# Ledger of designs, part 38: peptides against a protein of PDB entry 4N7V

Target 1, 222 residues: chain A of PDB entry 4N7V
Amino acid sequence: TLRSITSPLVAHRLKPIRQKTKKAVVSILDSEEVCVELVKEYASQEYVKEVLQISSDGNTITIYYPNGGRGFPLADRPPSPTDNISRYSFDNLPEKYWRKYQYASRFVQLVRSKSPKITYFTRYAKCILMENSPGADFEVWFYDGVKIHKTEDFIQVIEKTGKSYTLKSESEVNSLKEEIKMYMDHANEGHRICLALESIISEEERKTRSAPFFPIIIGRKP

## One batch from the design tools (peptide; aimed at target 1 K100 F107)

Design b2_p21_4_s1 (made by RFdiffusion4, then SolubleMPNN; from b2_p21_4, 6 letters changed)
Fold by OpenDDE base, seed 5:
Structure b2_p21_4_s1 (fold): chain B 222 residues (1-222), chain A 21 residues (1-21)
Amino acid sequence: as target 1 above (222 residues)
Amino acid sequence: DEWEEALEELEKKLEEELKKE
């Protein structure tokens, strides 16, 4: 099943973006829907042959073929759906579209990993909790030039000198120089605070059922 | 595959766009 290889994508709160490759264009729209346009070149012109439009919650997929499959000239936005469209739920999506959906999902997840959900300014650093899940990326930009990037899989450290290295185990973290451990401790504290705030704010969002509270900024750069 | 290559390309472009903002 599709669910066995990916979960429904989540594009809520993501800013609009449009990125083109040789064979496809992927977009996050103002509506927070995600569009995958399949592109074909003909006579030195690029045409959109197929469009997958995925709802912001990933659960509905609308598929259409511009100009009856002849294609529509590539523009600055996806072509509008025609009257001849197919609509599927996530669990009923034909297998032939699974790879395209997976591509969209991976792109959205990438965007989420680079989209601030909570920005927290401390005395020493700018801390950013990202939108991706589970295990949201967490970045710490120290004002003195040190950078720490935490993901579910690793921790990247960039020292003042520009020296960069990646830590993938607790033992490696424990083997850090004492100076770097101080930065790590601060980063971990900032991370804890951001996670706590995320929980509290999310609960309030659930209760109020109002407009999204995220992204949010706590404090300001000194 | 082609999708992996596309994703890598998109990642690079995304990073470039983020730097412009």
Scores: peptide ipSAE 0.038, ipTM 0.700, DockQ to the pose 0.547
OpenDDE base, seeds 1, 2, 3, 4: peptide ipSAE 0.032, 0.035, 0.035, 0.037; ipTM 0.619, 0.688, 0.683, 0.694; seed 4 fails the geometry check

Design b2_p21_4_s2 (made by RFdiffusion4, then SolubleMPNN; from b2_p21_4, 9 letters changed)
Fold by OpenDDE base, seed 3:
Structure b2_p21_4_s2 (fold): chain B 222 residues (1-222), chain A 21 residues (1-21)
Amino acid sequence: as target 1 above (222 residues)
Amino acid sequence: SVWDEALEELEKELEKELESE
């Protein structure tokens, strides 16, 4: 099943974006829906042959073939759906569309990893918890030029000199120079605070059923 | 750009699909 390979994509709270490659255009719309346009070149003109439009919660997929399958000229937005559309739930999506769905899902996950959910300004750094899951990315931009990027898989450190290295184990973290450990300690504290705030705010959002509380900014740059 | 590299990797996943259509 598709579910055994991936979960439904989640595009809630993401800003609109349109990214073109040679063979596809992927978009997040103002509605927070995700569109994959499959592009083919003919006589030096690009045409959209197929469109997958995925709901913001990833559970509904609308597929259509512009201009009766002849293609529609590539424009600055996806072509509008026509009457000859197919609509599927995530669990009923035909296997032939699974790779295209995965493409959309991975793109959304990438965007989420670069989309601030919580921005927290400390005395020494700008801390940012991102939207991706599980294990949201966490970035710390120290005002003196040091940068730390935490992911589920690694920690990247960029020193003042521009020297960059990646840590993949606890042993490597423990082997850091004392001066770098100070930055790491601050980063870890900021991370803990952001996770705690995320939990509290998410719970309040659930209770109120109001407009989204995220993204939020806490504090200000000194 | 950061986007170009990431999108190129993702696009390779669709190459075989697009060629078969």
Scores: peptide ipSAE 0.035, ipTM 0.694, DockQ to the pose 0.065
OpenDDE base, seeds 1, 2, 4, 5: peptide ipSAE 0.037, 0.034, 0.034, 0.036; ipTM 0.706, 0.648, 0.684, 0.698; seeds 1, 2, 5 fail the geometry check

Design b2_p21_4_s3 (made by RFdiffusion4, then SolubleMPNN; from b2_p21_4, 6 letters changed)
Fold by OpenDDE base, seed 3:
Structure b2_p21_4_s3 (fold): chain B 222 residues (1-222), chain A 21 residues (1-21)
Amino acid sequence: as target 1 above (222 residues)
Amino acid sequence: DEWEEALKELEEKLEKELEAE
């Protein structure tokens, strides 16, 4: 099943973006829907042959073939759907479209990993919890130039000198120099606070059923 | 730009997947 390969994509709270690759253009629209345009070249002109429009929650996929399948010239936005439209739920999406959905999903996940959900200014650093899940990316930009980037898979450290290295195990973290451990301790504390705030704010958001509370900024740059 | 580098890597991986159809 498609679900065994990926979960429904989540594009909520993401800013509009359009990215062209060799064979496709992927977009997040103002509506927070995601569009994958399959591109083919003919006589030095690029044409959109197929469009997958995915809802912001990833659960509904609308597929159409511009200009009766003849294609529509590539433009600055997806072509409008015609009357020949197929609509699928995530669990009923035909297998032939799974790779295209996966393309959209991975793109959205990448965008989410670079989209701030919580920005927290401390005395020493700007901390940012990102939108991706599970295991949201967490970045700490210390005002003195040190940077720590935490992901589910690794921790990247950039020192004042510009020296960069990646930590992939707890043993490597424990083997850090004392000076770096101080930065790591601060980063971990900021991370804990952001996760706690995320939980509290998400609960209040659920209760009030109001407009999204995220993204939020806590504190001010000194 | 870190964003552009990450996107480029993703593009390379995803294009291979699309070609395998």
Scores: peptide ipSAE 0.033, ipTM 0.673, DockQ to the pose 0.073
OpenDDE base, seeds 1, 2, 4, 5: peptide ipSAE 0.028, 0.028, 0.028, 0.029; ipTM 0.657, 0.659, 0.661, 0.656

Design b2_p21_4_s4 (made by RFdiffusion4, then SolubleMPNN; from b2_p21_4, 8 letters changed)
Fold by OpenDDE base, seed 2:
Structure b2_p21_4_s4 (fold): chain B 222 residues (1-222), chain A 21 residues (1-21)
Amino acid sequence: as target 1 above (222 residues)
Amino acid sequence: DVWDEALEELEKQLEEELEKE
């Protein structure tokens, strides 16, 4: 099943973006829907031959072939749906479209990993918890130039000198120099606070069913 | 760096999959 490969993508709160490759364009629209456009080139002109439009919650996929499959000239936005439209639920999506959906999902996940959900200014650093899940990315930009980037899989450190390295285990973290551990301790504290705030705010959103509270900014740069 | 590398990998994967169609 598609669900065994990926979960439904979640594009809520993401800013519009359009990424072009040689054979495809992936977009997050103002509506927070996600579009994958299949691109073909004829006579030095690019045409959109197929469009997958995925709802913001990932559960509905609309597929259409512009101009009856003849294609529509590539523009700055996806072409409008034509009369030959197919609509599928996530669980009923034909297997031939699974790879394209998976790409859209991975793209959205990448965008989410770079989309601030909580920005928290401390005395020493700008901390940012991102939108991706599970295990949201967390970045700490210290005002003195040190940077720490935490993901589910690794921790990247950039020192004042510009020296950069990646840590993938607790053993490596424990082997850090004492001065770097101080930065790590601060980063971990900021991370804990952001996660706590996320939990509290998310619970309030659930209760009120109002407009989204995220993204939020806590504090200000000194 | 992480963004660019991840994007490049996604682009590469997408292109490879689309070429199989």
Scores: peptide ipSAE 0.037, ipTM 0.682, DockQ to the pose 0.071
OpenDDE base, seeds 1, 3, 4, 5: peptide ipSAE 0.036, 0.036, 0.031, 0.030; ipTM 0.692, 0.686, 0.643, 0.645

Design b2_p21_5 (made by RFdiffusion4)
Pose (drawn by RFdiffusion4):
Structure b2_p21_5 (pose): chain A 222 residues (1-222), chain P 21 residues (1-21)
Amino acid sequence: as target 1 above (222 residues)
Amino acid sequence: EEEEEEEEELEEAFEEIEEKL
């Protein structure tokens, strides 16, 4: 059953983005709702045969077929819903559409991986904690020129040369120039600080009922 | 068979979107 494989998507605090493609148009609206529009081409013009709209918390799904000859003319914004529409909770979603919800879930998870939650400026680097919690990606751009990309599984180092390599395990990073560990440790301290900063601010946010406390930009690029 | 074809098309469309990002 859907929920066997996937959890409801989270599109909160994400910026609006629209993506065209040969098959469909997947987007995130200003209301932070995820919209998936299937697209067909006819008479050198594109038609829409199905629209999936998912709530911000991913719990509510609305699907409408503007069933008509020629479908729906493709525009830059999602079309208004017709009368032959549907609405389901996440658990009550039919066996159909499951391939599409999983696609929308990945789209969101990808966007979040590139969405800054906390931006921290150190003496040596620009630090960014992303949105894809738990274990969000951590990216460090040193003013020195070195780039460090931290994942729950990976550590990625891009030297000033452009010489790039990936370090997966603790043993792999220990196989190191005792100078690059400074970049590694400074980035890890920055990661420690951002995870700490995120916790005490999101804790205050649960104490409040206001506009989101994210994303944050801390300090300034010297 | 049709369901496998739909999954392949969705995977290709996702790769295209991932490259744009």

Design b2_p21_5_s1 (made by RFdiffusion4, then SolubleMPNN; from b2_p21_5 with E1S E5K A13E E15K)
Fold by OpenDDE base, seed 4:
Structure b2_p21_5_s1 (fold): chain B 222 residues (1-222), chain A 21 residues (1-21)
Amino acid sequence: as target 1 above (222 residues)
Amino acid sequence: SEEEKEEEELEEEFKEIEEKL
């Protein structure tokens, strides 16, 4: 099933963005819907042949073939659905569209990994918890130039000297120089705080059912 | 298949997106 290889994408709170490659254009719209436009070139003109429009919660996929499958000239936005529209739920999406959905999902996850959910200023650093899940990216920008980037898979460290390295295991983290461990300890504390705040705020958001509380900024740069 | 080739092309192109973002 599609669910066995990916979860429904979540584009809530993401800013509009459009990224073009040779074969596709992927975008997040003002509506927080996600579009994959499949592009083909004919006579030196690019045409959108197929569009997957995915709801912000990833659960509804609308597929259409612009201009009766002849294609619509590539523009600054997806062509409007007109004819031959198919609508699917996530669980009923035909297998032939799974890779295209995964493409959209991966794009959304990438954008989410770069989208601040919580910005927290400490005495020593700007901490940022990102929107991606599970295991949201966490960045710490120390005011002295050290950077730590935590992901679900690794920790990247950029030292004051510009030396950069990636840690992929707890053993490697434990083998860090003492001076770097101090930065890591601060980063971990900032991370813990951001996760705690995320939990509390998300619970209040759920209870109130109001406008989104995120993104938020906590504290102020010294 | 042609579909598999299209999927492979999309995967390659996604790397371009990763580099640009």
Scores: peptide ipSAE 0.303, ipTM 0.871, DockQ to the pose 0.804
OpenDDE base, seeds 1, 2, 3, 5: peptide ipSAE 0.296, 0.298, 0.300, 0.300; ipTM 0.869, 0.871, 0.870, 0.871

Design b2_p21_5_s2 (made by RFdiffusion4, then SolubleMPNN; from b2_p21_5 with E1S E8K A13E E15K)
Fold by OpenDDE base, seed 4:
Structure b2_p21_5_s2 (fold): chain B 222 residues (1-222), chain A 21 residues (1-21)
Amino acid sequence: as target 1 above (222 residues)
Amino acid sequence: SEEEEEEKELEEEFKEIEEKL
């Protein structure tokens, strides 16, 4: 099933963005819907042959073939659906579209990993918890130039000297120099706080059922 | 298959997106 290889994408709170490659254009719209436009080139003109429009919650996929499948000239936005529209739920999406959905999902996850959910200023650093899940990216920008980037898979450290390295295991983290461990400890504390705040705020958001509380900024740069 | 080639092309192009973002 599609669910066995990916979860429904979540584009809520993401800013509009459009990224073009040779074969596709992927975009997040103002509506927070996600579009994958499949592009073909004919006579030095690019045409959109197929569009997957995915709801912001990832659960509804609308597929259409612009201009009766002849294609519509590539523009600055997806062509509007007109005819030959198919609508699917996530669980009923035909297998032939799964890779295209995964493409959209991966794009959304990438954008989410770069989209601040919580910005927290400490005495020593700007901490940012990102929107991606599970295991949201967490960045710490120390005011002295050290950077730590935590992901679900690794921790990247950029030292004051510009030396950069990636840690992929707890053993490697434990083998850090003491001076770097101090930065890591601060980063971990900031991370813990951001996760705690995320939980509390998300619970209040759920209870209130109001406008989104995120993104938020906590504290102020010294 | 043509679908497999399209999937491969999309995967290769996604790397371009990763580099640009």
Scores: peptide ipSAE 0.297, ipTM 0.867, DockQ to the pose 0.850
OpenDDE base, seeds 1, 2, 3, 5: peptide ipSAE 0.288, 0.290, 0.292, 0.294; ipTM 0.863, 0.865, 0.865, 0.866

Design b2_p21_5_s3 (made by RFdiffusion4, then SolubleMPNN; from b2_p21_5 with A13E E19K K20S)
Fold by OpenDDE base, seed 5:
Structure b2_p21_5_s3 (fold): chain B 222 residues (1-222), chain A 21 residues (1-21)
Amino acid sequence: as target 1 above (222 residues)
Amino acid sequence: EEEEEEEEELEEEFEEIEKSL
């Protein structure tokens, strides 16, 4: 099943973006819907042959073929659906569209990993919790030039000298120089605080059913 | 065959996106 290989994409709170490659254009719209446009070139003109339009919650997929499959000239936005529109739920999406959905999902996840959810300014650093899940990326930009990037899979450290390295295990983290451990300790504290704030704010959003509170900025650069 | 080629093509296209973002 599609669910066995991916979860429904989540494009909520993402800024509009349009990314073109040779054969596809993927977009997050102002509506937070996600579009995959499949592109073909004819006579030095690019045409959109197929469009997958995915709801912001990933649960509804609308598929259409511009101009009855003849294609529509590539523009600055997806062509509007007109005729021969198919609408599917996530669980009823035909297998032939699964790869295209995964493409959209991977794109959204990548954008989420680069989208600030919480920005927290400490005395020593700018901390950023990203929108991706599970295990949201967490970046710490120390004002002295040290950077720490935490993901679910690794920790990247960039030292003041520009020396960069990646840590993939607790043993490697424990083997860090004492100076770097101080930065790591601060990063971990900032991370803890951001996660706590995320939980509290999300609970208030649930209660109020109001407009999204995220993204949020806590504090200011000293 | 055409579907497998399209799948490989989309993976290559995604790698391009990863480099551009």
Scores: peptide ipSAE 0.216, ipTM 0.805, DockQ to the pose 0.901
OpenDDE base, seeds 1, 2, 3, 4: peptide ipSAE 0.213, 0.214, 0.216, 0.213; ipTM 0.804, 0.805, 0.805, 0.804

Design b2_p21_5_s4 (made by RFdiffusion4, then SolubleMPNN; from b2_p21_5 with E5K E8K E19K K20S)
Fold by OpenDDE base, seed 3:
Formats: sequence, structure tokens, C-alpha cells
Structure b2_p21_5_s4 (fold): chain B 222 residues (1-222), chain A 21 residues (1-21)
Amino acid sequence: as target 1 above (222 residues)
Amino acid sequence: EEEEKEEKELEEAFEEIEKSL
């Protein structure tokens, strides 16, 4: 099943973006829908031959072939669906579209890893918890130039000198120099606070059924 | 064969996107 390969993509709270390659264009729209446009070149003109439009919650996929499959000239936005539209749920998506959906999902996940959910200013750093899941990316920008980037898979450290290295195990973290451990301790505390706030705010958001509370900014730059 | 070519072209396209973000 498609579900065994990927979960439904989640594009909520993402800003509009359009990324073009030679063979495809991927967009997040103002509506937070995701569009994959398949592009073919003919006589030095690019045409959109197929469009997958995915709902913001990933559960509905609308597929259409512009201009009866002849294609529509590539523009600054996806062509509007006119006729010959197919609509599928996530669990009913034909297998021939699974890879295209997976690519849309990977794109959205990458954008989410770069999209702030919580920005927290401490005395020493700007901390940012991102939108991706599970294991959201967490960045700490110290005002003195040190940067720490935590992902589910690794921790990247950029020192004041510009020296960069990656830590992939707890043993490597424990082997850090004392000076770097101080930055790591602060980063970990900021991370803990952001996760706690995310939990509290998400629960209040669920109770109120109001407009999204995220993204949020806590504190001010000194 | 055409479907396999299309899938390879898509893989290359999305690899380019991943590198550009």
C-alpha cells in the first residue's frame, strides 16, 4: 500500500513556494495545497502534461491532464483544472502515481525542516524548532557566531572559527571539548523548552478550534 | 519502457530540487 511507503503529506502553515526543474515543477500554493507539474519540452517550449494537486492534509489527490493531454504552456503557476479530472483519496491512489506522491511528500518534508514553528530568543541565542516530523529539526544560532543544528539523525556544530563537524552518536557528544559542551547544554535546554511549549500550545489549539497558533515567537532579540 | 524512463527523469528532477533547497 502507499501507506507502507509514506504517510500523507502535511503542508499546513507552509509559505507559498515554486521550485522548477527541467522535468517537473513543485509548488506550495497560497491555499497550502501542493502541486506537482510534469513538464515536457517541445520546439523549445515547455508544456505541463500532467498535474497532481494534493490537499494541505495530503488526503485528497486531484489529477488532471491540461488541454486534453496536449499540454499547457508552462507559466508562473499551475494550469487550472478544466475537464478530465480524477480525484482520489490517499488510500485509493493508483500505484502509477505513488512515486510522484512520494516526491511531493519528500519536498514538503524538506520545506517543513526549514520552516520555523517556534522561535525562542534566549539570553545567548536564537532557538528555532521547525515544522517537520517526527523529530523536528532544531537550530540554535548563538549571538557570538556558534551554530548548532539538531536533526533526528545527527547534530551539526559550527564553531566561531567556521570549523564544522557532525556528531552521530552519544559517545561523540560526550567527547566534546568543555567549551562546546556549554553551547550544547544551552541548546538542549532551549530544545526542551520549545518541545514543552509545542505540547502546551498544541493542546490549547485543539481545545479552542481557533485559527492556528503557530508559528510563534517567544522573547525578543537582546 | 516509457514509464520507466519517466520515473527515472522524475527521480533526477527531485534530486535537483533537494539540492537546491
Scores: peptide ipSAE 0.144, ipTM 0.796, DockQ to the pose 0.714
OpenDDE base, seeds 1, 2, 4, 5: peptide ipSAE 0.135, 0.139, 0.143, 0.143; ipTM 0.794, 0.796, 0.799, 0.800

Design b2_p21_6 (made by RFdiffusion4)
Pose (drawn by RFdiffusion4):
Structure b2_p21_6 (pose): chain A 222 residues (1-222), chain P 21 residues (1-21)
Amino acid sequence: as target 1 above (222 residues)
Amino acid sequence: EEEREEEIEEEVEKLAEEFFS
């Protein structure tokens, strides 16, 4: 059953983005709702045969077929719903559409992996904690020129040369120049600080009923 | 930000290829 494989998507605090493609148009609206529009081409013009719209919390799914000859003319914004429409909860979503919800889930998870939640400016580097919690990606751009990309599984180092390599395990990073560990440790301290900063601020957010406390930009690029 | 948007676009193309293949 859907929910065996996937959890409801989270599109909160994400910026609006629209992506065209040969098959479909997947987007995130200003209301932070995820919209998936299937697209067909006819008479040198594109037609829409199905629209999936998922709530910001991923719990509510609305699907409408503007069933008509020629479908729906493709535009820059999602079309208004027709009358032959549908609405399901996440758990009550039919066996159909499951391939499409999973696609939308990955689209959102990808976008969150590139959405800054906390931006921290150190003496040596620009630190960014991303949105894809838990275990969000951590990116460090040193003013020195070195780039460090931290994942729950990976550590990625891009030296000033452009010489790039990936370090997966604790043993792999220990196989190191005792100078690059400074970059590693400074980035890890920055990661420690951002995870700590995120916790005490999101805690105050649960205490409140206001506009989101994210994303944050801390300090300034010297 | 532009580089990130390009990376997202490439990955979306890959996802579309995988899904509609």

Design b2_p21_6_s1 (made by RFdiffusion4, then SolubleMPNN; from b2_p21_6, 9 letters changed)
Fold by OpenDDE base, seed 2:
Structure b2_p21_6_s1 (fold): chain B 222 residues (1-222), chain A 21 residues (1-21)
Amino acid sequence: as target 1 above (222 residues)
Amino acid sequence: EEEKLKEIQKEMEELTEEYFS
C-alpha cells in the first residue's frame, strides 16, 4: 500500500512556494494544497502534461491532464483543472501515481524542515524548531557566529573559524572540545524548551479549536 | 530566507533526477 511507503503529506502552515526543475514543477499554493506539474519539452517549449493536486492534509489527490492530454504551456502557476479530472483518496490512489505522490511528499517534508515553527531567542542565540516531523530540525544561531543544526540523523557544527563538522553518535558528541560543549549544552537546553513549549501550545490549540497558534516567536534579540 | 530557497531548489533538482530519470 501507499501508506506502507509514506504517510499523507502535511502542508499546513507552509508558505506558498514554486520550484521549477527540469521535468517537474512543484508548488505549495495559497490554499496550502500541493501541486506537482509534470513537464515535457517540445520544440523548445515546456508543456505541463499531468498535474497532481494534493490537499493540505494529503488525503485527497486530484489528477488531471491539461488540454485533453495534449499539454498546456508551462506558466507561473499550475493550469486550472477542466476536464478529465480524477479524484482519489490517499488509500485509493492508483499505484501508477505513488512515485509522484512520494515526490510531492518529499518536497513538503523538505519545506517543513526549513519552516520555523518556534523561534526562541536566548541570551546567546536564536533557536529555531522547524515544522518537520517526526524529529523536527532544530537550528541554533549563536550571536558570536557559532551555528548548530540538529536533525534526527546528525548534528552539524559550524565554529567561529568556519570549521564545519558533523556528529552522528553520542561518542562523537562526548569527544567535543570543552568550549564546543558549552555551545552544545546551550543548544540542547534551547531544544528542550522549544519541545516543551510545542507540547504545551499544541495542547492549548487542541482545547480551543481555534486558529493555529504556530508559528510563534518567543523572546527577542538581546 | 533566500538561502533556504536556494537550498530547496538544489535539493529539488536532485530529487527530480531521482524520481523522474
Scores: peptide ipSAE 0.637, ipTM 0.958, DockQ to the pose 0.924
OpenDDE base, seeds 1, 3, 4, 5: peptide ipSAE 0.632, 0.636, 0.635, 0.634; ipTM 0.958, 0.958, 0.958, 0.958

Design b2_p21_6_s2 (made by RFdiffusion4, then SolubleMPNN; from b2_p21_6, 7 letters changed)
Fold by OpenDDE base, seed 2:
Structure b2_p21_6_s2 (fold): chain B 222 residues (1-222), chain A 21 residues (1-21)
Amino acid sequence: as target 1 above (222 residues)
Amino acid sequence: EEEKLEEIKKEMEKLTEEYFS
């Protein structure tokens, strides 16, 4: 099943974006829907041959073939659906479209990993918890120039000198220079706080059933 | 933010090759 390969994409709270590549254009619309435009080149002109439009919660996929399958000239936005529209639920999506859905999902996940959910200013750094899940990316920008980027898979450190390295195990973290450990400790504290706040805010958001509380900014630059 | 957009662009080029080549 598609579900065994990927979960429904989640594009909520993401800003609109349009990213063109050689064979596809992928977009997040103002509606937070995701569009994949499959592009073919003919006579030095690019045409959209197929469009997958996916709901913000990833559960509904609308597929259409512009201009009766002849293709529509590539423009600055997806072509509007007209005829020959198919609508599928996530669990009923034909297998022939699974790869394209995965492509959209990976795009959304990428954007989420770069979209602030919580921004927290400390005495020493700007901390940012991103929207991706599980294991949201966490970035710490120290005011003195040190940078720490935590992902589910690794921790990247950029020192004042510009020296950069990646840590993939606790052993490597424990082997850090004492000076760097201080930055790591601060980063970890900021991370803990952001995760705690995320939990609390999400719970309140659930209770109130109002407009989204995120993204949120806590504190200010010193 | 522009830097992030550039990163997204680079990653998407790779992803496009992965999925459509």
Scores: peptide ipSAE 0.592, ipTM 0.952, DockQ to the pose 0.924
OpenDDE base, seeds 1, 3, 4, 5: peptide ipSAE 0.591, 0.591, 0.591, 0.591; ipTM 0.952, 0.952, 0.952, 0.952

Design b2_p21_6_s3 (made by RFdiffusion4, then SolubleMPNN; from b2_p21_6, 9 letters changed)
Fold by OpenDDE base, seed 4:
Structure b2_p21_6_s3 (fold): chain B 222 residues (1-222), chain A 21 residues (1-21)
Amino acid sequence: as target 1 above (222 residues)
Amino acid sequence: DKEKEEEIRKEMEELTEEYFS
């Protein structure tokens, strides 16, 4: 099943964006829907041959072939659906579209990993918990120039000197110089706080069922 | 923000190649 390889994408709270690549254009619309436009080039003109439009919650996939399948010239936004529109639920999406859905999902996760959910200013750093899940990215921008980027897979450190390295194991983290460990400790504390706040705020959102509370900014840069 | 979008673009180029090459 599709669910066995990916979960429904979640584009809520994401800002509109349009990214053109050679063979595809992927967008988050104002409606927070996600569009994948499959692009083909004919006679030096780019045409959108297929569009997957995915609802913000990832559960509905609308597929259409612009201009009766002949393709529609690539524009600054997805072509409007016309005829021969197929609409699927996530669990009923034909397998032939799974890879394209995964592509959209990966795009959304990428955008989410760069979209602030919680911004927290400490005495020493700007901490940002991102929207991606599970294991949201966490960035710490120390005011003195040190940067730490935590992901599900690694921790990247950029020192004052500009020296950059990636830590992929606990052993490597434990082998850090003491001066860097101080930054890491602060980053970890900020991370803990952001996660705690996320939990608390999310619970309040659940209870009130009102407009989203995120993104949120806590504090100000000193 | 613009820098972020550029990073996304770059990564999406790679992703596009992965999925559609």
Scores: peptide ipSAE 0.542, ipTM 0.944, DockQ to the pose 0.889
OpenDDE base, seeds 1, 2, 3, 5: peptide ipSAE 0.541, 0.539, 0.539, 0.541; ipTM 0.944, 0.944, 0.944, 0.945

Design b2_p21_6_s4 (made by RFdiffusion4, then SolubleMPNN; from b2_p21_6, 8 letters changed)
Fold by OpenDDE base, seed 2:
Structure b2_p21_6_s4 (fold): chain B 222 residues (1-222), chain A 21 residues (1-21)
Amino acid sequence: as target 1 above (222 residues)
Amino acid sequence: DEEKLKEIEEEMEELTEEVFS
């Protein structure tokens, strides 16, 4: 099943974006829906031959073939569906579209990893918890120029000198110089606080029927 | 953020080749 290889994508709270590649254009719309446009070139003109439009919660997929399958000239937004429209649920999506769905999902995850969910200003740094899941990215920008970027897979450190390195194990973290450990300790504390706040705010958001609480900014730069 | 957009573009170009080759 599709569910065995990926979960439904989640595009809630993401800003509109459009990324053109050689064979496809992928977009997040103002509606927070995700569109994959399959592009073919003919006579030095690019045409959209197929569109997958995925709901913001990833559970509904609308597939259409612009201009009766003849294609529509590539523009600054997806072509509107007119005819030849099919609608599927996530669990009923034909296998031939699974790779294209995965493509959209990976794009959304990438955008989420770069989209602030919580921004927290400490005495020494700007901390940012991102929207991706599981294991949201966490960035710390110290006011003195040091940067720490935590992901599920690694920790990247950029020192004042511009020296950059990546840590992939706890052993490597423990082998850091004492000066860098101080930054790491602060980063970890900021991370803990952001995760705690995320939990509390998410619970309150669930209880209310108002607009989304995220993204949120806590504190001010000194 | 232009830097973030560039990173997204580069990663998605590689993914496009993988999925649609």
Scores: peptide ipSAE 0.320, ipTM 0.892, DockQ to the pose 0.844
OpenDDE base, seeds 1, 3, 4, 5: peptide ipSAE 0.310, 0.315, 0.313, 0.312; ipTM 0.889, 0.890, 0.889, 0.889

